# Peptides against a protein of PDB entry 5A53: the designs that were tried, part 22

Target 1, 230 residues: chain A of PDB entry 5A53
Amino acid sequence: LVENVKQALFIPGQSCNKNLHDIMVDLSALKKPDMKRFNRKNDIHPFEDMSPLEFFSEKNDCSLMVLMTSSKKRKNNMTFIRTFGYKIYDMIELMVADNFKLLSDFKKLTFTVGLKPMFTFQGAAFDTHPVYKQIKSLFLDFFRGESTDLQDVAGLQHVISMTIQGDFQDGEPLPNVLFRVYKLKSYKSDQGGKRLPRIELVEIGPRLDFKIGRIHTPSPDMVTEAHKKP

## One batch from the design tools (peptide; aimed at target 1 D61 S63 F84 A226)

Design b2_p8_8 (made by RFdiffusion4)
Pose (drawn by RFdiffusion4):
Structure b2_p8_8 (pose): chain A 225 residues (1-189, 195-230), chain P 8 residues (1-8)
Amino acid sequence: LVENVKQALFIPGQSCNKNLHDIMVDLSALKKPDMKRFNRKNDIHPFEDMSPLEFFSEKNDCSLMVLMTSSKKRKNNMTFIRTFGYKIYDMIELMVADNFKLLSDFKKLTFTVGLKPMFTFQGAAFDTHPVYKQIKSLFLDFFRGESTDLQDVAGLQHVISMTIQGDFQDGEPLPNVLFRVYKLKSYKSRLPRIELVEIGPRLDFKIGRIHTPSPDMVTEAHKKP
Amino acid sequence: PKLYHPIP
């Protein structure tokens, strides 16, 4: 009954550069094998015209899309896009801060591609705040991959950690979201003692513009059997 | 069209 794994399409925008491309490559690796990359630049402006994104969603059968864009106003801009029936469901701009680390900045460890990641979300706002609820929903939907009734404990290899940069009060600017990836190590103490090793990429997301779905589309996208 | 249901 459940749908196939959502496919991701990574799209360099007209203003995409090498540094932003490196971020795309390393992040896209976490999506393997359910990922495609475009090589050319495309003149796409999602908050001016959504038509091209819907076109690419249909023709490439990708319900998840990431546009790469950079200007001084919005540097290292990653616009995450989800579609329903090849129409836009929601969008959010996540801009990467300059303190980012790539896979090259971390010791390369053995890594089995295609395993179900673990998730940990740190921050009460992930459950109550509309903006951060969308981000939690987005990254769960984006990276969880295959849904299954069976889990091999040996397959529990890495965790995706997302942390809000401190608590905040209403009216203040929205804190950044800290994207971290760790590999698990376990030791005997039955329950194991767990330690973590960072494998990257390390990304601090600054929150930009947001598009939310209409009530009608929410009803269809979240219809229950 | 194919339908892919987002996580709420």

Design b2_p8_8_s1 (made by RFdiffusion4, then SolubleMPNN; from b2_p8_8, 3 letters changed)
Fold by OpenDDE base, seed 3:
Structure b2_p8_8_s1 (fold): chain B 230 residues (1-230), chain A 8 residues (1-8)
Amino acid sequence: as target 1 above (230 residues)
Amino acid sequence: PKIYHPVK
């Protein structure tokens, strides 16, 4: 079964500011061409009422959504939402730390739009801790792109790195997740008449440190239904 | 309706 590529909808909340708008533009550029952005602010509070998001999911045929909001308690907050059958499956708040870098802060590189990124995850908790497992699942799903059976190395252009910032124990605050984006740059070096292939990773942005906020998890019944293969 | 399955 080849599933259609999941479309993402980026939604400015009522409290969306210029910084969040810029972050939205840059992050959404990585999801092109499978991305829509609203130009108007929408007053949505997903942890109070999920109905507006379900409506937008269905109306726009987008199973992925990102709500951009900011408050004193939740500054630069990106709420990532997934839907199943246009109903909320899961949600997670990821707040961008003030040390963020935009694409304009890096050397502009040309790249092919629509190529699937490779992911790297650093931190054992991505495989064991329920919150980090959800984050891993979310980002893999968000950027999965077209289902290709053959990941040819020749088609690999981008690497997205996600790192848990340090170790933590039970009962401690969850460390931030460091989001980094790299482009693979290939060079032919001429050393002594032999052309050796050289590959370098160049950071292209955006650079985001995510502080974890509130989470909504699906019911066991919804998990079962969502994982049924037709 | 297109049903999109979450990644496991």
Scores: peptide ipSAE 0.313, ipTM 0.873, DockQ to the pose 0.875
OpenDDE base, seeds 1, 2, 4, 5: peptide ipSAE 0.058, 0.039, 0.028, 0.059; ipTM 0.753, 0.717, 0.695, 0.758; seed 4 fails the geometry check

Design b2_p8_8_s2 (made by RFdiffusion4, then SolubleMPNN; from b2_p8_8, 4 letters changed)
Fold by OpenDDE base, seed 3:
Structure b2_p8_8_s2 (fold): chain B 230 residues (1-230), chain A 8 residues (1-8)
Amino acid sequence: as target 1 above (230 residues)
Amino acid sequence: PKIYRPVK
């Protein structure tokens, strides 16, 4: 079964500011060509009423959505939403810390649009803790791109690194997730007349530290339905 | 029908 590439819809909320807009533009650039952005602000409160998001999912045929909002309690908040059958599957608030860097803060490098990134996850909790498991699942799903049985290493251009910032105990606040994007740069080194292949990782941005906010999880029944192979 | 399944 070949699934279609999931499309992402980026939605400025009513409280979206310039910083969030810039973050939205930069992050969404990594999802091209499978991305849409709204130019108008929309007054959406997904943890109060999910219906507008379900409507947008269906109308735009986007199973991935990102809502950009900001408040005193939830500054620079990116709410990531997934739908199944145009119904809300899960949601998670990821608030961008003030130390963020945009693509313009890095050396501009040419790259091919539409290539699938490789992911690296640092932190055992990505495999054991429910919240971090959801984050891992979300980002793998968000950037999965075209389904290919063969990932040619020669076609690898980008690496997305996600790191849990430090250790934590039960009952403690969940550490931030550090989001980093790298490009693989290939060089030919001339050492003694032999050209040796050299690969370097160059950070290209954006650089985002995510503070975890509210979460909506699917019902067990919805999980079962969403994972059924037809 | 386009079925968009979450990644496990």
Scores: peptide ipSAE 0.334, ipTM 0.871, DockQ to the pose 0.797
OpenDDE base, seeds 1, 2, 4, 5: peptide ipSAE 0.326, 0.088, 0.317, 0.274; ipTM 0.869, 0.693, 0.865, 0.850

Design b2_p8_8_s3 (made by RFdiffusion4, then SolubleMPNN; from b2_p8_8, 3 letters changed)
Fold by OpenDDE base, seed 2:
Structure b2_p8_8_s3 (fold): chain B 230 residues (1-230), chain A 8 residues (1-8)
Amino acid sequence: as target 1 above (230 residues)
Amino acid sequence: PKVYHPVK
């Protein structure tokens, strides 16, 4: 079964500000060409009514959505939504901390659009804790490019690193997830007259620290249906 | 309609 690449729709909410817009532009640039953006603000409250998002998912054929909102309680909030059959599958609020960096804050590097990033996850909770498992699943799904049987390492251009910021115990607030984007830079080093191939990781941005907010999870039945391969 | 499956 060859599944088409999932399209992402970026939606400015009514409370979307300049910072969120800039973050949206930069994050969505990593999803090109499989990305759409709305230019107008939409008054959407996904945890109160999901119907508008389901409508947008269907109308735009986007199974991934990101709603950009900001309030005193939920500043710089990126609500990531996935749909299955144009119905809400899951949602998670990821609030961007004020220490964010945009692509413009880093050295501009040329890159090929549409290459699948490699992911690295740092923190055991990404495999054990339900919230971090959802985050891991979400980002792997969000940036999943074309299905290739073999991950061509030669085509590897970007590394996305996601780190849980510190240890935590049950009942403690969930640590932030540190989102970092790197480009692989290949060069030849001259070491004692021998030209050796060298690869370095160069941070390209955006740099985002995500504070975890509200979560919507699918029903077990919906999970079963969504994982049924025809 | 294209049915998109979540990544496990």
Scores: peptide ipSAE 0.164, ipTM 0.812, DockQ to the pose 0.867
OpenDDE base, seeds 1, 3, 4, 5: peptide ipSAE 0.131, 0.101, 0.040, 0.079; ipTM 0.800, 0.785, 0.720, 0.777

Design b2_p8_8_s4 (made by RFdiffusion4, then SolubleMPNN; from b2_p8_8, 4 letters changed)
Fold by OpenDDE base, seed 2:
Structure b2_p8_8_s4 (fold): chain B 230 residues (1-230), chain A 8 residues (1-8)
Amino acid sequence: as target 1 above (230 residues)
Amino acid sequence: PKIYRPEK
């Protein structure tokens, strides 16, 4: 079964500001061409009423959504939503820390639109802790791109790194997730007349530190249905 | 309807 590439819908909330808009633009640029953006603010409160998001998912045929909101309690909040059958599957609030960097803060590098990024996850909790498992699943799903039988390393241009910021114990606040984007740059090194291939990672942005907020998880039944292969 | 499955 070849699944279609998941489309992402970026939605400015009523409290969306310039910073969030810029973050939205930059993050969504990594999702091109499989991305839509609303230009108008929408008064959506997904943890109070999910119906508007389900409506938008269906109307726009987007199984991924990102709601941009900001308040004193939840500053620079990106609510990531996944749907299954146009019904909410899961949601997670990821608040961008003030130390964010935009694409404009980095050296502009050309890249091919639509290439699937490689992911790296740093932190054991990505495989053991339910919240970080959800984050890992979400981002892998969000940037999955086209299903290719062979991810040719030759076609790899981007690496997305996600790092849990430090160790934590049970009952402690969940550490931030550090989101970093790199481009692979190939060089020919001239070492004593021998041209050796060299690959370097160059950060291209955006640089986002995500503080974890509220989470909605699917029911076990919904999980079973969503993973059921026809 | 296109069924989009979440990544495991």
Scores: peptide ipSAE 0.305, ipTM 0.859, DockQ to the pose 0.880
OpenDDE base, seeds 1, 3, 4, 5: peptide ipSAE 0.282, 0.274, 0.125, 0.266; ipTM 0.849, 0.838, 0.711, 0.837; seed 3 fails the geometry check

## One batch from the design tools (peptide; aimed at target 1 K6 S63 K229)

Design b2_p9_3 (made by RFdiffusion4)
Pose (drawn by RFdiffusion4):
Structure b2_p9_3 (pose): chain A 225 residues (1-189, 195-230), chain P 9 residues (1-9)
Amino acid sequence: LVENVKQALFIPGQSCNKNLHDIMVDLSALKKPDMKRFNRKNDIHPFEDMSPLEFFSEKNDCSLMVLMTSSKKRKNNMTFIRTFGYKIYDMIELMVADNFKLLSDFKKLTFTVGLKPMFTFQGAAFDTHPVYKQIKSLFLDFFRGESTDLQDVAGLQHVISMTIQGDFQDGEPLPNVLFRVYKLKSYKSRLPRIELVEIGPRLDFKIGRIHTPSPDMVTEAHKKP
Amino acid sequence: DDYFPRSKP
């Protein structure tokens, strides 16, 4: 009854550069094998016209899309896009800070591609705040991959960690979201003692513009059998 | 479940 794994399409925008491309490559690796990359630049402006994104979603059968854009106003801009029936469901701009680290900045460890990641979300706002609830929903939907009734403990390899940069009060600017990836190591103490090693990429997301779905589309996308 | 919008009608 459940749908196939959602496919991701990574799309370099007109203003995409090499540094932003490196971020795309390393992040896209976490999506393997359910991922496609475009090589050319495309003149796409999602908050002016959504038509091209819906077109690419249909023709490539990708319900998850990431547009790469950079200007001084919005530097290292990653616009995350989800579609329902090849129509736009929601969008959010996540801009990468300059303190980012790539896979090259971390010791390369053995890594089995295609395993179900673990998730940990740190921050009460992930459950109550509309903006951060969308981010939690986005990254769960984006990277969870295959849904299954069976889990091999040996397959529990890595965790995707997302942390809000400190608590905050209403009216203040929204804190960044800290994207971290760790490999698990376990030792004997039955329950194991767990330690973590960072493998990257390391990304600090600055929150930009947001598009939310209509109530009608929410009803259809979240309809229960 | 609520975090996972369906992609197909």

Design b2_p9_3_s1 (made by RFdiffusion4, then SolubleMPNN; from b2_p9_3, 4 letters changed)
Fold by OpenDDE base, seed 3:
Structure b2_p9_3_s1 (fold): chain B 230 residues (1-230), chain A 9 residues (1-9)
Amino acid sequence: as target 1 above (230 residues)
Amino acid sequence: DSDLPKSKP
């Protein structure tokens, strides 16, 4: 059973600023054509009341949502939400550090819209630590796109790299996750009359360092139902 | 086998 491509809804919160708007535009461009954006600010506090997000999920048929908010405590905060049956499955706050780069900060490259990115994860905690496992699951799910049986390497255009920034011990603050986007650029080099294929990775943006905030995890029952194969 | 959750039952 092939599930339909999960649609994403980007929601500016009441405290959304220009920087967050620009980040929203750039990140959501990677989710085209399976993306909607609200143009109006919405006063949503998902860790206080999840009902507005469930309403938006159902009304827009979007099982992925990103809420853009900013405060002194949670600056440049992107709350990523997934739903199951239009009910909240999980949530995570990812705060963008001030050192972010937009697509406009990189060399503009033409790319095909709708191609599935390849992911790379750097850091053992992505497979062992519950928070980083959730982040890995979220981003893989968010950018999965159409289920194609054959990932033709010839169709690979984008690489998304996610790196845990350094080592940490139990009880220490969780390191940031470094989000990087690259385009594969193919060249034909003429070396001595032999055309050799050359592939280069070119960073295209956005460049985001995510500080981890609050998390909501699904109930065990919801996990079971969401992973139940027919 | 995708360890990812479905969006709908």
Scores: peptide ipSAE 0.548, ipTM 0.915, DockQ to the pose 0.793
OpenDDE base, seeds 1, 2, 4, 5: peptide ipSAE 0.538, 0.544, 0.537, 0.532; ipTM 0.915, 0.915, 0.913, 0.914

Design b2_p9_3_s2 (made by RFdiffusion4, then SolubleMPNN; from b2_p9_3, 4 letters changed)
Fold by OpenDDE base, seed 3:
Structure b2_p9_3_s2 (fold): chain B 230 residues (1-230), chain A 9 residues (1-9)
Amino acid sequence: as target 1 above (230 residues)
Amino acid sequence: DDDLPKTKP
């Protein structure tokens, strides 16, 4: 079953600022061609009323959404939303720390649009802790692209690295997730007349450190329905 | 931030 590629909708909230707009542009570029962006601000509060997001999901045929908002409590907040049957499946707030880097902060490299990234996850909690399991699931789902057969190693161009920053401390906020994007760069090294293939990872951006905010988890019934293979 | 997920002991 070739699952249809999930389409993403990027939505500037009412409190979206220039920094969030720039982050939105850069992150959404990684989802091309399966991405739409709104140019207008929308007054959406997903943890108060989810109905506008369900409406946008259906109207735009997008099962992935990212809402860009900023407040004193939730600065540079990216709310990631997934829908199933145009109903909210899950949501997570990921706040971008002020130390972010844009694509313009890195050396511009040419790349093919639409290639599936490889993911790497650093931290045992991505497999054991419910919140980090949701983050892992979300990002894998968000960037999964077309179901390409195993022939894809030759087409591997990008690596997305997600790292849990630091140890878990009792009673403290959850450790941040470090988001990094690399391009595989192939070189021919002339060592002693034999051209050996050399591969290097080059960071291309954006560079984002995510603070974890509020979470909406799916109902057990929705989990069962979403995992039913047709 | 009382509404943020915390590490469970």
Scores: peptide ipSAE 0.052, ipTM 0.748, DockQ to the pose 0.031
OpenDDE base, seeds 1, 2, 4, 5: peptide ipSAE 0.020, 0.009, 0.037, 0.046; ipTM 0.570, 0.585, 0.651, 0.737

Design b2_p9_3_s3 (made by RFdiffusion4, then SolubleMPNN; from b2_p9_3, 3 letters changed)
Fold by OpenDDE base, seed 1:
Structure b2_p9_3_s3 (fold): chain B 230 residues (1-230), chain A 9 residues (1-9)
Amino acid sequence: as target 1 above (230 residues)
Amino acid sequence: DDDLPKSKP
């Protein structure tokens, strides 16, 4: 069963600023061609009323949404939303730290649009802690692209690295998630007349450190329905 | 900030 690629909708909120717009443009470029962006600001408060997001999910046929907002309490906030049957499945606020870098801050490299990234996750909590498990699931869903059974190694262009920033104990604030994007670059090393293929990872951006904010978790019933293979 | 998730046991 070829699962249809999940489409993403990027929504500027009322408080969307230039920095958030630039971050939105750069992050959404990694989701091309399976991405839509709104140009108009929308007054949406997903933790107060989810109905506008459900409406946009259905109207645009998008099961992934990202709302861009900024306030004093929640600066550079990217709310990631997933829907199932155009109903809210889960939500998570990921606030971008001020040390972010855009694609323009890196050496421009040509890349093919639509190639599936490989993911790497650093930190045991991605497999054990419910919040980090949700983040892992979200980003895998967001960037998974077409599931081809052929792992065409030739199709590997990008690596997305997600790292939990340090250790934490029970009751402590959750560490940030460090989001990094690399391109695989093949070099022919001329060492002593033998051209050995060398692959290097080159950071291409964006570089985002995510502070974790509010979370909405799915109901047990929605979890069961969403995991049913058709 | 009570709105931020904390590590749970």
Scores: peptide ipSAE 0.031, ipTM 0.681, DockQ to the pose 0.033
OpenDDE base, seeds 2, 3, 4, 5: peptide ipSAE 0.021, 0.030, 0.030, 0.029; ipTM 0.644, 0.679, 0.671, 0.655

Design b2_p9_3_s4 (made by RFdiffusion4, then SolubleMPNN; from b2_p9_3, 3 letters changed)
Fold by OpenDDE base, seed 4:
Structure b2_p9_3_s4 (fold): chain B 230 residues (1-230), chain A 9 residues (1-9)
Amino acid sequence: as target 1 above (230 residues)
Amino acid sequence: DSDFPKSKP
């Protein structure tokens, strides 16, 4: 049984500002056509009460949500939420650093909507550390798209790179995650009558450095049910 | 084992 493509809902919080709105627009463009955006601000505090998010998940049939909030303590905060049976499965706060770049900061390139990105992860902690494992799982799940047999290299247009910024030890603050988006450009080189395929990566944006905030993890029972094969 | 949770039971 192939599960349907997970739909994402982007929600402006009450404290959503222009920068967060612009970031939301640019990041959500990568999730088209499987994305909805609210135009109105909603007063949601997911770490205090999760019930409004569960309501929105069910009402909009979205198992992925992103809440956009900003405060002095949690500036440019993107709370990523996943649901199972319209109940909260996990949550993570990812705060965008001030050095962000929008799509408008890069050369505009034509792209096909709905193509699945390839991911690259840099840092051993993505496979070993619980928080970075959750981030890896989240982003792979978020951008999984349709399972098309056209996983052919011919269908690859975007590469999303996620890098842990530096080494860390136990008890130290978790390093930021560097989010980068590239487009593959194919060139035909004519060298001596031989057409050699050349592929180049061009950064297209957005460029986001994520500071890790608060996390909610599922219960062991919910993990078991969410991973249960039919 | 699927590395990703299902969205629905």
Scores: peptide ipSAE 0.422, ipTM 0.877, DockQ to the pose 0.814
OpenDDE base, seeds 1, 2, 3, 5: peptide ipSAE 0.419, 0.419, 0.008, 0.414; ipTM 0.877, 0.876, 0.571, 0.874

Design b2_p9_4 (made by RFdiffusion4)
Pose (drawn by RFdiffusion4):
Structure b2_p9_4 (pose): chain A 225 residues (1-189, 195-230), chain P 9 residues (1-9)
Amino acid sequence: LVENVKQALFIPGQSCNKNLHDIMVDLSALKKPDMKRFNRKNDIHPFEDMSPLEFFSEKNDCSLMVLMTSSKKRKNNMTFIRTFGYKIYDMIELMVADNFKLLSDFKKLTFTVGLKPMFTFQGAAFDTHPVYKQIKSLFLDFFRGESTDLQDVAGLQHVISMTIQGDFQDGEPLPNVLFRVYKLKSYKSRLPRIELVEIGPRLDFKIGRIHTPSPDMVTEAHKKP
Amino acid sequence: SVDEVRSHP
């Protein structure tokens, strides 16, 4: 009954550069094998015209899309896009801060591609705040991959950690979201003692513009059998 | 809990 794994399409925008491309490559690796990359630049402006994104979603059968864009106003801009029936469901701009680390900045460890990641979300706003609820929903939907009734404990390899940069009060600017990836190590104490090793990429997301779905589309996308 | 967004009708 459940749908196939959502496919991701990574799209370099007209203003995409090498540094932003490196961020795309390393992040796209976490999506393997359910990922595609475009090589050329495309003149796409999602908050002016959504038509091209819907076109690419249909012709490539990708319900998840990431546009790469950079200007001084919005540097290292990663626009995350989800579609329903090849129409736009929601969009959010996540801009990467300059303190980012790539896979090259971390010791390369053995890594089995295609395993179900673990998730940990740190921050009460991930459950109550509309903006952060969308981000939690986005990254769960984006990277969880295959849904299954069976889990091999040996397959529990890495965790995707997302932390809000401190608590905040209403009216203040929205804190950044800290994207971290760790590999698990376990030791005997039955329950194991767990330690973590960072493998990257390390990304601090600055929150930009947001598009939300209409109530009608929410009804259809979240319809229950 | 968080419901997954469907891709298709």

Design b2_p9_4_s1 (made by RFdiffusion4, then SolubleMPNN; from b2_p9_4, 4 letters changed)
Fold by OpenDDE base, seed 5:
Structure b2_p9_4_s1 (fold): chain B 230 residues (1-230), chain A 9 residues (1-9)
Amino acid sequence: as target 1 above (230 residues)
Amino acid sequence: SVEAVKSKP
């Protein structure tokens, strides 16, 4: 059974500001056509009460949600939520650092909507550390797109790079995750009469450095159910 | 392997 493409719902929280709105617009553009955005602010506090998010998940048939909030303690906070059977599976706060870049900060490149990105993960902790494993799982799930068996290299347009910013030891603050988006650009190099196909990565944005905040992890039972292959 | 999770039972 191939699961349908997961739909994402972007929700501006009550404290959503212009910067978060712009980030929301740009990040959600990468999830088109499998994305909905609310235009109105919603007063949601997912770490206090998850019920409103479960309601929105079911009502909108969205198993992915992103809540946009900002406070002094959690500035430019994107809470990423996944649901299983419209119940909260996991949540993670990813706070966007002030050095963010929008799509408008890059050379405007046309992109085809609906193409699945290739992911690259830099940092061993993405495979070993529970939090970074959750982040890896989340982003792979978030941008998975249609499961086409033949993702022809010809259909590869985007590369999403996620890098753990530096090394860390147990008990140390978790390093930021650097989110970068590149477009593959094919060039015909005219070097010496041989047109060699050259592929270059061009950053297209958004550029986001994520500081890790609060996390909600699924129950062992939910993990088991969510990993059951039919 | 870190894989995508099912959204429905």
Scores: peptide ipSAE 0.351, ipTM 0.905, DockQ to the pose 0.824
OpenDDE base, seeds 1, 2, 3, 4: peptide ipSAE 0.072, 0.040, 0.102, 0.046; ipTM 0.662, 0.653, 0.719, 0.660

Design b2_p9_4_s2 (made by RFdiffusion4, then SolubleMPNN; from b2_p9_4, 3 letters changed)
Fold by OpenDDE base, seed 4:
Parts: C-alpha cells; sequence; structure tokens
Structure b2_p9_4_s2 (fold): chain B 230 residues (1-230), chain A 9 residues (1-9)
C-alpha cells in the first residue's frame, strides 16, 4: 500500500516576524514538494479556537500544519498541528531558541528534492515520555515521504537528528529538543589499493533548538481510529 | 486535552 504523502501547510500568524518567516522558508524547503505556504498573516489562536485550522486542513487538503507566531511569552513559536479526517488530532508548540542557524549559515550543498530523510532520535524519553513520543511521532509523520515497500537505501541523502538536551526528572521542566539536519557525503578513498567507501555527515541546516510549549493530545477514540489500517 | 508543558526557560 503506497500511503499518500501527507501535505504540509505553513501559516504565518498575525505575530509572525522576519526570523520566523526565514525559519519557515528553510524548514518548509525540507518538505518540498509536499508543502504549501500562505503569504498573508492569519489571526489564528489554535489553543483557543481550533475551527480555523480544521477549515484550512479541509480546504487545502493538508493533514499537517505549522502556525508561525511570536509573543513575549512564546517567542519564535511553531505550532505543529496534525489532522485526521480534517479534524484536529494533536497539536504541539515548539519555540525556536535565539541561537538558531539558517540554511544560509551553512555551506550550500546541492540536494535532490523529495528524498526521504533518515531520522535519528537521541534520548530514551522519545520512547517512554508522552510529550517526546508525540514529538517523535510528529516529525516522523511530517517527513515520512512516500512509503515505498522498497527502502531505497541508495536514495538516502539526508539525516535528521533529534536530541533531548540533557536528563530530567518527574516534575522538572522538559529539556529542549535539538533539531539538526545532515547531508550524507560519500568519498572514494584511494588508500592502499582498496577503495573503501567513506561516508561523512555534513550539517546543512537549519539548526533549531525547540523549547516545548503547550500540547493538545488526541482522545483515545481518535487514536484508535487514526491507527486503523484502511 | 490542552496542557501547558513545563519547559526550561
Amino acid sequence: as target 1 above (230 residues)
Amino acid sequence: SVEEVKSKP
């Protein structure tokens, strides 16, 4: 079964600034060709009223949305939204720390558009803690691309690394998630007559440290329906 | 449900 590639809609909120716009452009470039962007600001407050997002999901046939907002309390906030049947499934606020790097801060490397990235997750909490499980699920779903039965390992160009920044105990503030993007470079080494393929990871950006904000979790019924194989 | 997660400042 070829699962249809989930389409993403990037929405500038009313408070979207230049930095968020630049981050939006760079992050959305990794989702090409399966990405739409709005050019106009929209006054959307998803934790107060979700109905505008459900409307945009249906109207644009997008099951993934990213709302770009910024305030004193929630600076450089990327609200990631998933829908199921054009209804809100889950939401999470991921605030980009001020130490971010854009694609322009890295050596420009040519890449093929539409290739599926490999993911790496560092931190046990990605498998055990509900919030980090949601983040893992979200990013895998966001960048999953076409599910071809053939894992074409030959098509692997990018690695997305997500790291939980340090340990935490119950009741403590949740550590940031470090988002990093690497390109695989293959080198032919001519050392000693045996051409050993050398693979190196080169960071290509963007570099984003995500502070976790508000979350919306799905109902148990929606979880069951969303995991039913058609 | 909607919840505000405690995050590092």
Scores: peptide ipSAE 0.031, ipTM 0.669, DockQ to the pose 0.033
OpenDDE base, seeds 1, 2, 3, 5: peptide ipSAE 0.026, 0.023, 0.006, 0.027; ipTM 0.658, 0.607, 0.401, 0.667

